# Peptides against a protein of PDB entry 3MAZ: the designs that were tried, part 40

Target 1, 99 residues: chain A of PDB entry 3MAZ
Amino acid sequence: VLNPMPACFYTVSRKEATEMLQKNPSLGNMILRPGSDSRNYSITIRQEIDIPRIKHYKVMSVGQNYTIELEKPVTLPNLFSVIDYFVKETRGNLRPFIC
Target 2, 99 residues: chain A of PDB entry 3MAZ as posed
Amino acid sequence: VLNPMPACFYTVSRKEATEMLQKNPSLGNMILRPGSDSRNYSITIRQEIDIPRIKHYKVMSVGQNYTIELEKPVTLPNLFSVIDYFVKETRGNLRPFIA

## One batch from the design tools (peptide; made by RFdiffusion4, then SolubleMPNN)

Design b2_p16_5_s3 (from b2_p16_5 with D1N E6K E12A D16M)
Fold by OpenDDE base, seed 3:
Structure b2_p16_5_s3 (fold): chain B 99 residues (1-99), chain A 16 residues (1-16)
Amino acid sequence: as target 1 above (99 residues)
Amino acid sequence: NEELLKILDSGAVDSM
């Protein structure tokens, strides 16, 4: 039995995540996916503020917490908080992809 | 808006 994950978590590759977001933008624009290592993750986003832009962020497991790899890193207690951070900081511009 | 996009992009570190 797997522990609960955010609703926008999918076991997909970087390429697959990009395709999902491009094909169904009405369902959301943010996906959480496995990283290169077992305890790490990546966030893929697709914004359409000016032109379509795909970006990828590393979410690194650090002890019991998670650090979003930004110029100024942000450390949060769980993956749900990571998703909430992206939603909050963009004032809802980013929304979890729910299919 | 553009300011939001610029801030997010400027701080972003592309994943592997």
Scores: peptide ipSAE 0.088, ipTM 0.726, DockQ to the pose 0.598
Fold by OpenDDE base, seed 4:
Structure b2_p16_5_s3 (fold): chain B 99 residues (1-99), chain A 16 residues (1-16)
Amino acid sequence: as target 1 above (99 residues)
Amino acid sequence: NEELLKILDSGAVDSM
């Protein structure tokens, strides 16, 4: 049984995610995508405060949880919480890309 | 918010 994924999850590459965010910034600026290996993911963001800035974050599957690879790593119980973290931490600056 | 951007960037570890 495959659990549901966040709405901003797309089976795209790093390059494709970047292009999606650049092409339609009004649809959101955050994408969850498969990582380089199975069971891991990446978050691609495109913030546009002063100039467009693209960043890619590792989201590592650790047991039943997920750890966002940051200077101070953040561990959360599911991918929905991962998305929520990015939204809350940026006070809504980051929004899930909804195509 | 420039500060939010800096905080997130400074703490980030880029994926491959």
Scores: peptide ipSAE 0.071, ipTM 0.717, DockQ to the pose 0.642
Fold by OpenDDE base, seed 1:
Structure b2_p16_5_s3 (fold): chain B 99 residues (1-99), chain A 16 residues (1-16)
Amino acid sequence: as target 1 above (99 residues)
Amino acid sequence: NEELLKILDSGAVDSM
């Protein structure tokens, strides 16, 4: 069964997402959540390489695509591809949070 | 991998 949203999507706030990742790090370290504006999203990560680092990225709706706000912005066709990008570009260091 | 941290640190931080 295919869902319209990635499995790591949760309707949570910035603070709640951070708490989720801190509480259960073994379940993953990346959450997709609603942004402050309609049709936009945010990615919250908790990366643990040296010390725990929390970061929040904007994912902006652009037409029918999505742009990740990075130093060099990346535009992708859907939110599933956005999640895949974070996983692949970090060589698996980031993993979607699945509870 | 320290290089991964550098790349992700360049991302725009969402205030919300």
Scores: peptide ipSAE 0.118, ipTM 0.746, DockQ to the pose 0.707
Fold by OpenDDE base, seed 2:
Structure b2_p16_5_s3 (fold): chain B 99 residues (1-99), chain A 16 residues (1-16)
Amino acid sequence: as target 1 above (99 residues)
Amino acid sequence: NEELLKILDSGAVDSM
């Protein structure tokens, strides 16, 4: 069995991703979705540390790697690593949305 | 956890 995409990947729009996270927060708070261009993606998160906060991040395909568009960009070898980065960086606050 | 929120907020570049 080959799983080329993380479990939290959904072919949804920005709006749909937001709605998914809002509707079922117990299932996770992070979604990977298609970007505007082929081979590019976006990450939508919904944190609830103080108040609900929706954020969207660009994940750009660069060569064989992926770059998270942050103030200080982070380049990782695959989309699984991208998801892991968000999980680890937030010490588990962010969790992949699994429905 | 405020620090975690801060780093994501300050470092984030919103997607289209």
Scores: peptide ipSAE 0.091, ipTM 0.731, DockQ to the pose 0.626

Design b2_p16_5_s4 (from b2_p16_5, 5 letters changed)
Fold by OpenDDE base, seed 5:
Structure b2_p16_5_s4 (fold): chain B 99 residues (1-99), chain A 16 residues (1-16)
Amino acid sequence: as target 1 above (99 residues)
Amino acid sequence: KEELLKILDSGAVEST
C-alpha cells in the first residue's frame, strides 16, 4: 500500500523545480522531487534573505528511514518528517510550495 | 536569518 506524499512533492526535474519556485515565490519556497534513483529524493529550496539562492539537497533512503544530506546528517522516519524538519529548523522561513 | 542561511549553505548539495 502506497503512502501519500507530502503536498510539496512534484514529479519534476531540478530545472523545473527551480523555475516553479522562481515564478511563484508567494506559493512557497521548497519542493520535494524525485532523486537520481527510485528510492531517493531531492529537496530544492529558494531563499531570498540577502540574495536569491537556489539549493538542492539529497534525501537518501536508509532502511525504512530517510537521511537528509546536511553537514550534520539528519535521519527521520518518513518524508513528512523531512518536510517538517526543514520548516521547523528554519522557523518557518522555508515553506512547502503549494499550487 | 543570516544564521539560518549559513546552516543551509553548509549542507551537502545534491551532486551534479
Scores: peptide ipSAE 0.092, ipTM 0.730, DockQ to the pose 0.661
Fold by OpenDDE base, seed 1:
Structure b2_p16_5_s4 (fold): chain B 99 residues (1-99), chain A 16 residues (1-16)
Amino acid sequence: as target 1 above (99 residues)
Amino acid sequence: KEELLKILDSGAVEST
């Protein structure tokens, strides 16, 4: 039985994620995807405040938790909390991509 | 808006 994943999780590459966000910006601007390693993930965002800006963040598996690689790292208990963090910290500017 | 960009700019970009 596969554990549930956030709705914005897609088994896509960095390039594919970027293309998805560019093609349908109305569906959201944040995607969670597999990282280069087995138990790590990456988050791709496309903000469009002044000009389109693509960023990719590392979400590292640490024990049973996950750490977002920021200047001041943030550790959370699950991937749902990771998505929630990005939404809250940007005051809703970031929204999960829902296809 | 500019503040939001600054916050996320502090993040470590995934290595290529």
Scores: peptide ipSAE 0.101, ipTM 0.738, DockQ to the pose 0.675
Fold by OpenDDE base, seed 3:
Structure b2_p16_5_s4 (fold): chain B 99 residues (1-99), chain A 16 residues (1-16)
Amino acid sequence: as target 1 above (99 residues)
Amino acid sequence: KEELLKILDSGAVEST
């Protein structure tokens, strides 16, 4: 059993995450999912501002923290903070997908 | 709205 994770974490593939977000946009537009290894993760988002856009971000485990792979990387202490960052940075445009 | 999208996209590194 997994330790406590953000509510928008699902053990799904990139493809599955995309389908989830497309099928039920009213439930949120951001999913956290497993990365290529057990200590890394990915964020999949679906924004619908002008046209629907799917994006994927790497969240890399670095020491005891997590770094969001951006042009200017952002390092945060835990996965809850990672989700919070995406919500706050987009002023609520991104919301965790809650099924 | 559009500005928000542009800012996010400009800094994004797509995951594998």
Scores: peptide ipSAE 0.080, ipTM 0.727, DockQ to the pose 0.607
Fold by OpenDDE base, seed 2:
Structure b2_p16_5_s4 (fold): chain B 99 residues (1-99), chain A 16 residues (1-16)
Amino acid sequence: as target 1 above (99 residues)
Amino acid sequence: KEELLKILDSGAVEST
């Protein structure tokens, strides 16, 4: 059973997430979605700075926490914190996609 | 702006 999930969580594929973000950029630019493995997730973002850039980050379940697969991995206690990290780290440039 | 790009580029893309 899944606990409450972040508002930007959708049970969609990588492709679907990309399409969602491209189609409705005004709704946000970050989606959390299931990973290929149980208890793992992915973050898809569409950031527009110079040009639109789509990235897909691994969010791995590690014990009771979650690790964002970055050059320097970041471990956080829950998925809400994962979303918050992306928002804060980008100073609000990334915003949860709220459909 | 540059810092935002660093974040994008620092991420490990999920397995394909």
Scores: peptide ipSAE 0.100, ipTM 0.747, DockQ to the pose 0.708

Design b2_p16_6_s1 (from b2_p16_6 with E6F T7E I9L L13E)
Fold by OpenDDE base, seed 5:
Structure b2_p16_6_s1 (fold): chain B 99 residues (1-99), chain A 16 residues (1-16)
Amino acid sequence: as target 1 above (99 residues)
Amino acid sequence: LEDIPFEQLSGPEEPD
């Protein structure tokens, strides 16, 4: 049983997520998806500052929290907070993909 | 564009 997930969560592969973001950029540029492990996730973004760039971040389940694998790791209490972090830190440039 | 703080999101990417 899964608790409610962020609206931009999709049970898609890395490739599918990339295609989704490329096909409908107006719907958002950030997707949360399952990671390689059962309780881990990945964030796929499509950055378009200069040219379109696809990046994938690891979100690791650590105890009851989640850690975004960055040079300076950030640990947050839930996946909603993870999404919020990406939005906030980019001052709204990143927006959850909603279809 | 350069004002967008993506610097905070620097880190290792998910491996292929």
Scores: peptide ipSAE 0.417, ipTM 0.853, DockQ to the pose 0.148
Fold by OpenDDE base, seed 2:
Structure b2_p16_6_s1 (fold): chain B 99 residues (1-99), chain A 16 residues (1-16)
Amino acid sequence: as target 1 above (99 residues)
Amino acid sequence: LEDIPFEQLSGPEEPD
C-alpha cells in the first residue's frame, strides 16, 4: 500500500530539483524528493532572504516517523508534517513547489 | 523586510 505523497514530492534528482526551483520560483521554493536510500528523502529549498540560496536537507525514515536532519533534529509522524514544518517554521516563506 | 526564522532550520546539508 502506497500512501499519498505531499504535492511537492517529485521523483527528481538533487540537480533537477534545484533547476526546477530556479526556473519557476513563482510555483514555490520547496521540493521533497527521494533520498539516496530507500525510505529516506531530501528536502530542497530555495531560500531568498538576501540572495537565492539552495539548501538540501535530509529526511530520514526512523521507524514509522521521519526525522529532519537539523542541528536540533525534528521528528514528525509523516511527510506531510515534514512539509508543514518547513512552511510553518518559516512563517510561510517556504512554500511547496506545485507545478 | 520581515525577519524570517530560518536559523532554526540550520543543520547539516544533504551530502553532495
Scores: peptide ipSAE 0.421, ipTM 0.857, DockQ to the pose 0.147
Fold by OpenDDE base, seed 3:
Structure b2_p16_6_s1 (fold): chain B 99 residues (1-99), chain A 16 residues (1-16)
Amino acid sequence: as target 1 above (99 residues)
Amino acid sequence: LEDIPFEQLSGPEEPD
């Protein structure tokens, strides 16, 4: 049985995710996608504070949790919490891409 | 907000 994933999860490549965010910025600016490993993921964002900037973050599966690879790593219990973290830390600037 | 806290998301990016 496939467990539910965050609404902004898409089985797309790094390039496809970038194109999605660039083509329809009004739909959101954050995508969760598969990483290099079947149990790891990546977050692609399009920051638009000054100029558009695409960034990709690693989300590593560690035991039963997930760790966002930051200068100061953050470990969370599930992928929904990972998305919530990005939203809250940016005070709503980052929003999940919904299409 | 102009002062958006992206410093919290500083870290290494996914390799190309």
Scores: peptide ipSAE 0.413, ipTM 0.855, DockQ to the pose 0.134
Fold by OpenDDE base, seed 1:
Structure b2_p16_6_s1 (fold): chain B 99 residues (1-99), chain A 16 residues (1-16)
Amino acid sequence: as target 1 above (99 residues)
Amino acid sequence: LEDIPFEQLSGPEEPD
């Protein structure tokens, strides 16, 4: 039995995540997906402040925590907190993609 | 909103 994952987690590739966000923007603009190895993840976002813009972030598993690879890295205790961070930092502009 | 603080989300993105 696997531990619960955030609702916006999908076992999709970088390309597939991009396509999902572009196809149905009304469902959200943030996807969590598997990274290059078994314990790392990536976050794909689609912002539309000025023009549609796709970005991908690395979320590295460090011990039992997760570090978002930013200029100023942020370490959080679980993937739910990672999603929450993106939502709160953008004042709700980023929302998890719910299919 | 035009002043959303996306600047806080700057950093090395996942490579292509």
Scores: peptide ipSAE 0.425, ipTM 0.859, DockQ to the pose 0.153

Design b2_p16_6_s2 (from b2_p16_6 with T7E I9L L13P)
Fold by OpenDDE base, seed 1:
Order: C-alpha cells, then sequence, then structure tokens
Structure b2_p16_6_s2 (fold): chain B 99 residues (1-99), chain A 16 residues (1-16)
C-alpha cells in the first residue's frame, strides 16, 4: 500500500502531540504534525537527557522540497528525509513515535 | 554521546 506520509505523522495539535509524547515515551519521542498552512508541518520532540524537554520545529514546504527551520536551515526532498535527518543527527536519540 | 550539539537542532522555535 502506498504510504505518502511518515509513520510518525499524526493530524494532531501542538498540545495533543506533547501529551502523546509525555504519556507514552516508550513509543518514541518525535511526532510530525500539520503546521499553520496546508503544506507546512511541525516536528514536536521530547528529549529526556537531563530533564524532559519539549521542542517544536517548523518544516516549511518550499517548492517540491522541505526546509527545517534551524539556525542553519536544512532542505530535504521529502518528509521521510526530514524524519531521517532528525534520527541521524541525534544518532538515534530521536525515534519516530509509533502507536 | 547522549548530548546533542545545540548547533545541530538550534533555531527559532515554532511560534505558538
Amino acid sequence: as target 1 above (99 residues)
Amino acid sequence: LEDIPEEQLSGPPEPD
């Protein structure tokens, strides 16, 4: 079956995403969700290194690519690559939330 | 190893 969206994508709000990550940390700590615009998204993460920390990142649709809003923006070809970037950059610390 | 360099995922957070 064709799956155009990453498994950690959920049509939830910022608040709901935060609650999902807090309630079931064993299922992962990264969620992709709709952004303010139809073609934009947001990444919500919950890292627990020293203490639990929630952060949100903007993923902007630019042409046929996606740009992660960082100090040094990163542009990737699709949302799967966006998720992969977060996983690889954190050396596995971030894991897609799978429920 | 546990810590992630700030520069890797630093940037303006999503506005409320």
Scores: peptide ipSAE 0.070, ipTM 0.683, DockQ to the pose 0.136
Fold by OpenDDE base, seed 3:
Structure b2_p16_6_s2 (fold): chain B 99 residues (1-99), chain A 16 residues (1-16)
Amino acid sequence: as target 1 above (99 residues)
Amino acid sequence: LEDIPEEQLSGPPEPD
């Protein structure tokens, strides 16, 4: 039995994710997508603090946990926690893309 | 906050 994926998870490419965020900014600015490797994922965000900026983060599957590849790596127990981390750390600036 | 410190989510971007 598989747990449901976060609402902002889409089986899309990096390019497609970028286009989704650019086309409908009002729906959110963060997407979780499959990574180029096996059980890994990527987070694509589009922030508009000064000008629109697209960034991508690697979310590596490590054992039963996930590690966000940051300057100071953060390990979390599941993908829902990964999404929560991005929301929390940006104090709500990042919001999951819901279409 | 409108101004979010880069340090909050700093790290190498996903390789192309």
Scores: peptide ipSAE 0.065, ipTM 0.681, DockQ to the pose 0.140
Fold by OpenDDE base, seed 2:
Structure b2_p16_6_s2 (fold): chain B 99 residues (1-99), chain A 16 residues (1-16)
Amino acid sequence: as target 1 above (99 residues)
Amino acid sequence: LEDIPEEQLSGPPEPD
């Protein structure tokens, strides 16, 4: 049976996600985690372009889709597409954290 | 590694 959640999904807090990314950067730099509200999620990233930067994005469940809260919101059909969006938009700079 | 435009992933951070 296949996991309905992306491989980089972990039931961790914001703090824990940050620690995971900091501890093992070679495993990836993007984590999907539960949000504060039911059916909502958050993306935590650790980009190391100039200096390590931790950022968090809200992924809101809207109907049967998901909206990434950005300056220009992006709505996608599923969480896999959300992860794909982050990967593609950053041209591979962001990679799902796999441990 | 190419720099990433801020606009691509700009937005309000998740509140605490």
Scores: peptide ipSAE 0.051, ipTM 0.670, DockQ to the pose 0.138
Fold by OpenDDE base, seed 4:
Order: structure tokens, then C-alpha cells, then sequence
Structure b2_p16_6_s2 (fold): chain B 99 residues (1-99), chain A 16 residues (1-16)
């Protein structure tokens, strides 16, 4: 079977995503979810370097690609690449939440 | 090595 969405994608709200990550940190610390009110998406992460920190990033659908809204925007061909980017850029610190 | 380069994922957070 072909999955069109990354395994860490959940149809949850910002609040729910935060609670999921806080409740089961051993399952991962990154969730992809629907944007507040659009075709876009959002990434919620919970990094625990010094202390737990929750952050949210906008992933904008642009044409057939996706742009992560950062100081220096990053455009990728699909959502799988978006997840891969977060994993690689953090050298594995971020891992997709799999329940 | 445990520290993450903030610059790589820096930017305005998603609006509340």
C-alpha cells in the first residue's frame, strides 16, 4: 500500500499535538498536522536539550512543493522530504512521533 | 554535539 502522508501526520489541533508529545516523549518529538485553516500544514516539535521546548512551524503548500517558513525558507518536493529535513538538520534530535 | 544549530530551524513560529 502506498501512503501519501508521513507516518507522523495526525489530524490533530495544535493543542492536541502538544499534549501527545508531552505525554509520550519516547515515541518521538515531531508531529505533522493540518494547518489552522488552510491547505497548509504545521510541524509541532518538542525538543529537550536543556528544558522541554515546544515550537510550531508553518509548512506552506506552494504549487506542487512545500515551503517551511523559516528565517531562510526551505522548499521541498513533498511532505516526506519535509520530515526528513527536520531529522537531518537536527542530526537526529528530532524524530517523527509514531504511536 | 547535543546542541542543535538554532539557525537551521530559526524563524517566526506559527501564529497562535
Amino acid sequence: as target 1 above (99 residues)
Amino acid sequence: LEDIPEEQLSGPPEPD
Scores: peptide ipSAE 0.056, ipTM 0.669, DockQ to the pose 0.134

Design b2_p16_6_s3 (from b2_p16_6 with L1M E6V T7E I9M)
Fold by OpenDDE base, seed 4:
Structure b2_p16_6_s3 (fold): chain B 99 residues (1-99), chain A 16 residues (1-16)
Amino acid sequence: as target 1 above (99 residues)
Amino acid sequence: MEDIPVEQMSGPLEPD
């Protein structure tokens, strides 16, 4: 029923996403997952700049677009663009988790 | 490649 989803999308919980990223860091450090009981989504990342740091960002469905909940919200046309934003904004530091 | 921490993408985290 759902349209094609980004490769790093997994139907997992916050906890499972964290475990996936911790277990295989070489496969990427960013996962897109369903929001809790909603049409929204969440992005879980695991950066290792100095020490491992887990963060979760809300991606809210707004009309036909998606808004990344940041201090200065970013609205994009689709989830592929959302993933692309995280990758490009961090100059490749964040990479979609592909397994 | 230059590492840019996501902390620069400041914003509220998903509530627990």
Scores: peptide ipSAE 0.039, ipTM 0.651, DockQ to the pose 0.153
Fold by OpenDDE base, seed 3:
Structure b2_p16_6_s3 (fold): chain B 99 residues (1-99), chain A 16 residues (1-16)
Amino acid sequence: as target 1 above (99 residues)
Amino acid sequence: MEDIPVEQMSGPLEPD
């Protein structure tokens, strides 16, 4: 039995995630999805600070933790913490996509 | 963990 995943996790491709966020921006602007490797993930976001911008981030499984690949990498204990980090650090600008 | 500037969340695109 698999443990629950964050509510914004969807088994979709990069293209599908982009389309989801563009189509329904009121539902959120952040999606967690499978990466190219079964043990890794990607975060797709659509921010509208100035103009709409789609960006993708790698979330790499490292040991028992997960590392968000940023200029200054951030390592967290689980995927729920990863989502929380994106929300917290952007002071709510990023919100999980819930449909 | 440490607080990071919001600007970092607007970092470069990463490939899958």
Scores: peptide ipSAE 0.041, ipTM 0.651, DockQ to the pose 0.114
Fold by OpenDDE base, seed 1:
Structure b2_p16_6_s3 (fold): chain B 99 residues (1-99), chain A 16 residues (1-16)
Amino acid sequence: as target 1 above (99 residues)
Amino acid sequence: MEDIPVEQMSGPLEPD
């Protein structure tokens, strides 16, 4: 069966995502979740480099692509690429939360 | 794909 959404996608709120990451850090530290608007999403991460830090990023649906709202926006063709970007850019520091 | 510094992950953050 085709998976239209990344494995780390969960229909949860910002708060719930934060709690998931805090409770089970061994399962990953990145969650993709629904955004405030219909076709938009958000990425919640919990990095623990020096101290635990929770951050949220907007992933905007633009046409047939998705744009990660960063200082220098990054546009990618699909949500799988979005997840891949976060993993690769952090050299594996960020890992999709799998439960 | 363009090489973007890891520092890019600093933000901006999703508005509350």
Scores: peptide ipSAE 0.060, ipTM 0.658, DockQ to the pose 0.099
Fold by OpenDDE base, seed 5:
Structure b2_p16_6_s3 (fold): chain B 99 residues (1-99), chain A 16 residues (1-16)
Amino acid sequence: as target 1 above (99 residues)
Amino acid sequence: MEDIPVEQMSGPLEPD
């Protein structure tokens, strides 16, 4: 049984995620995607503050939790919380990409 | 809504 995934999860590559965000910025600017040949994940964001900036963050599966690879790592209980963290931390600047 | 500094979300980037 596979638990539900966040709505912004897509089985796409880094390149594809970037293109998706660039193509339809009105649909959101954050995508969760599979990590490279692992149980981990990656977050691709396209933030438009001064200029468009693409960044990719590692979301590492650690035990039953997930750790966002930041200078000060943040560990959360599930992927939904990971998405919420990005939204909350940016005060809504980042929004999940919903097709 | 105020712009949030990108630096606040800085961290190691996923390698190419």
Scores: peptide ipSAE 0.057, ipTM 0.657, DockQ to the pose 0.153

Design b2_p16_6_s4 (from b2_p16_6 with E6V T7E I9L)
Fold by OpenDDE base, seed 4:
Structure b2_p16_6_s4 (fold): chain B 99 residues (1-99), chain A 16 residues (1-16)
Amino acid sequence: as target 1 above (99 residues)
Amino acid sequence: LEDIPVEQLSGPLEPD
């Protein structure tokens, strides 16, 4: 069966996403969730390099693509590619939260 | 070094 959304997508709020990542860090450190507005999404991460750091990134729906709001915006064809970008860009440091 | 800090993914964060 074709999954229309990435495995780390959860219909949770920013607060809930943060709590999920804090509670079970061994399950991953990246969650994709609905944005507070319309067709957009947000990525919540909890990276532990020196200390735990929570960050939230905007993933904007632009036409048929998605743009990750970064200093240098990155546009990708689908949400699966968005997740893949975060994983590859960090050489695996970020991993999708799977529960 | 495989542990790339999240800071390298800098940019506007989702508004509170």
Scores: peptide ipSAE 0.061, ipTM 0.672, DockQ to the pose 0.162
Fold by OpenDDE base, seed 2:
Structure b2_p16_6_s4 (fold): chain B 99 residues (1-99), chain A 16 residues (1-16)
Amino acid sequence: as target 1 above (99 residues)
Amino acid sequence: LEDIPVEQLSGPLEPD
């Protein structure tokens, strides 16, 4: 079966995503979820470097690609690449939440 | 392995 969405994608709200990450940190610390706009998404992360910190990032559909809204925007060809970017950029600190 | 700075993923956050 072909799954076009990353394993850490869940149809949850910002609040629900936060709660999921807080409740089961051992399952991962990154969730991809629907954005408020059509075809847009959001990434919710919970990093524990010094203190637990929750952050939410916009992933905007741009043509057939996706742009992570960072200080220096990053455009990638698909959502799998988006997740991969977060993992690689943090050298594994961020891991997709697998429930 | 060097510490990973939080700022690596700094940028505008999703609006409320």
Scores: peptide ipSAE 0.058, ipTM 0.670, DockQ to the pose 0.139
Fold by OpenDDE base, seed 1:
Structure b2_p16_6_s4 (fold): chain B 99 residues (1-99), chain A 16 residues (1-16)
Amino acid sequence: as target 1 above (99 residues)
Amino acid sequence: LEDIPVEQLSGPLEPD
């Protein structure tokens, strides 16, 4: 079956996403979730470099693409590419949460 | 190859 959404996508709130990542860090540290409006999304991550740090990023649907709201915005063609960007940019530090 | 720090994934963050 064709999956239209990344495996780490869950229809959860910011709070729920945070709890998921905190409870089972071995399953990954990145979750994609619905945004506040329309076709927008959010990425919640839990990096544990020196200490655990939770961060949330906006992924805005713009036309047929998606823009990750960073200091220097990054626009990608689909959500799979968005997840890939986070993984590659951190050289594997971030991994999609799979449960 | 230049090392890209994890910190490059900085704001703005999703507002509360």
Scores: peptide ipSAE 0.092, ipTM 0.693, DockQ to the pose 0.105
Fold by OpenDDE base, seed 3:
Formats: structure tokens, sequence, C-alpha cells
Structure b2_p16_6_s4 (fold): chain B 99 residues (1-99), chain A 16 residues (1-16)
């Protein structure tokens, strides 16, 4: 039995995720999706700090943890923590997309 | 664990 995934996880492509965020920005601006490798993931965001900007982040499985590939990588114990990190570090600017 | 500036998270990154 698989543990539940974060609410903003969707089995969608990069293109589909982008379209979801653009179409309904009021529902959130962050989506977790499968990466090119079944054990890895990607985070797609749509921020509107100045102008709308779509960005994608790699979330790589490393042992039992997950590493967000940033200039200064951040390693966390699970995907829920990954989502929490994005929310917390942006002081709520990023919110999970819930439809 | 490591906190990073919002600016870094919002900055340019490698595509997935």
Amino acid sequence: as target 1 above (99 residues)
Amino acid sequence: LEDIPVEQLSGPLEPD
C-alpha cells in the first residue's frame, strides 16, 4: 500500500502542469509532478511577483530522502516536507494547487 | 536542512 502523496501532486506532464496553473491561478501556484525518472519528481510554479513566471525545479530521490536541486541544494525527509519548504521559504507566496 | 533566500528560490534555475 502506497502512502498518500501531497495534495498538489498530479500525474501530469510539464506542459499540462503549466496549463493548469495558468488557467486557474486562484487555486494555487505550485504543482508536484513525476519527473523523467519514476523515482524523481519536479515542482512547477507560477509566481506573479512582478510578471507571471513559470519555473521548474528538480526534486531528486537520494537514498531515503529528497533533494531540491537549487544552487545550494536542500535535502528533506519526504515529499510533504518538500512542499512545506517551498511554502515556508516563500512566506506563503507559493501555495499548493488544489482543484 | 538549510534556509535559502526567497530571491534564490525565485531566481533562475536549471530546468527539469
Scores: peptide ipSAE 0.044, ipTM 0.657, DockQ to the pose 0.087; fails the geometry check

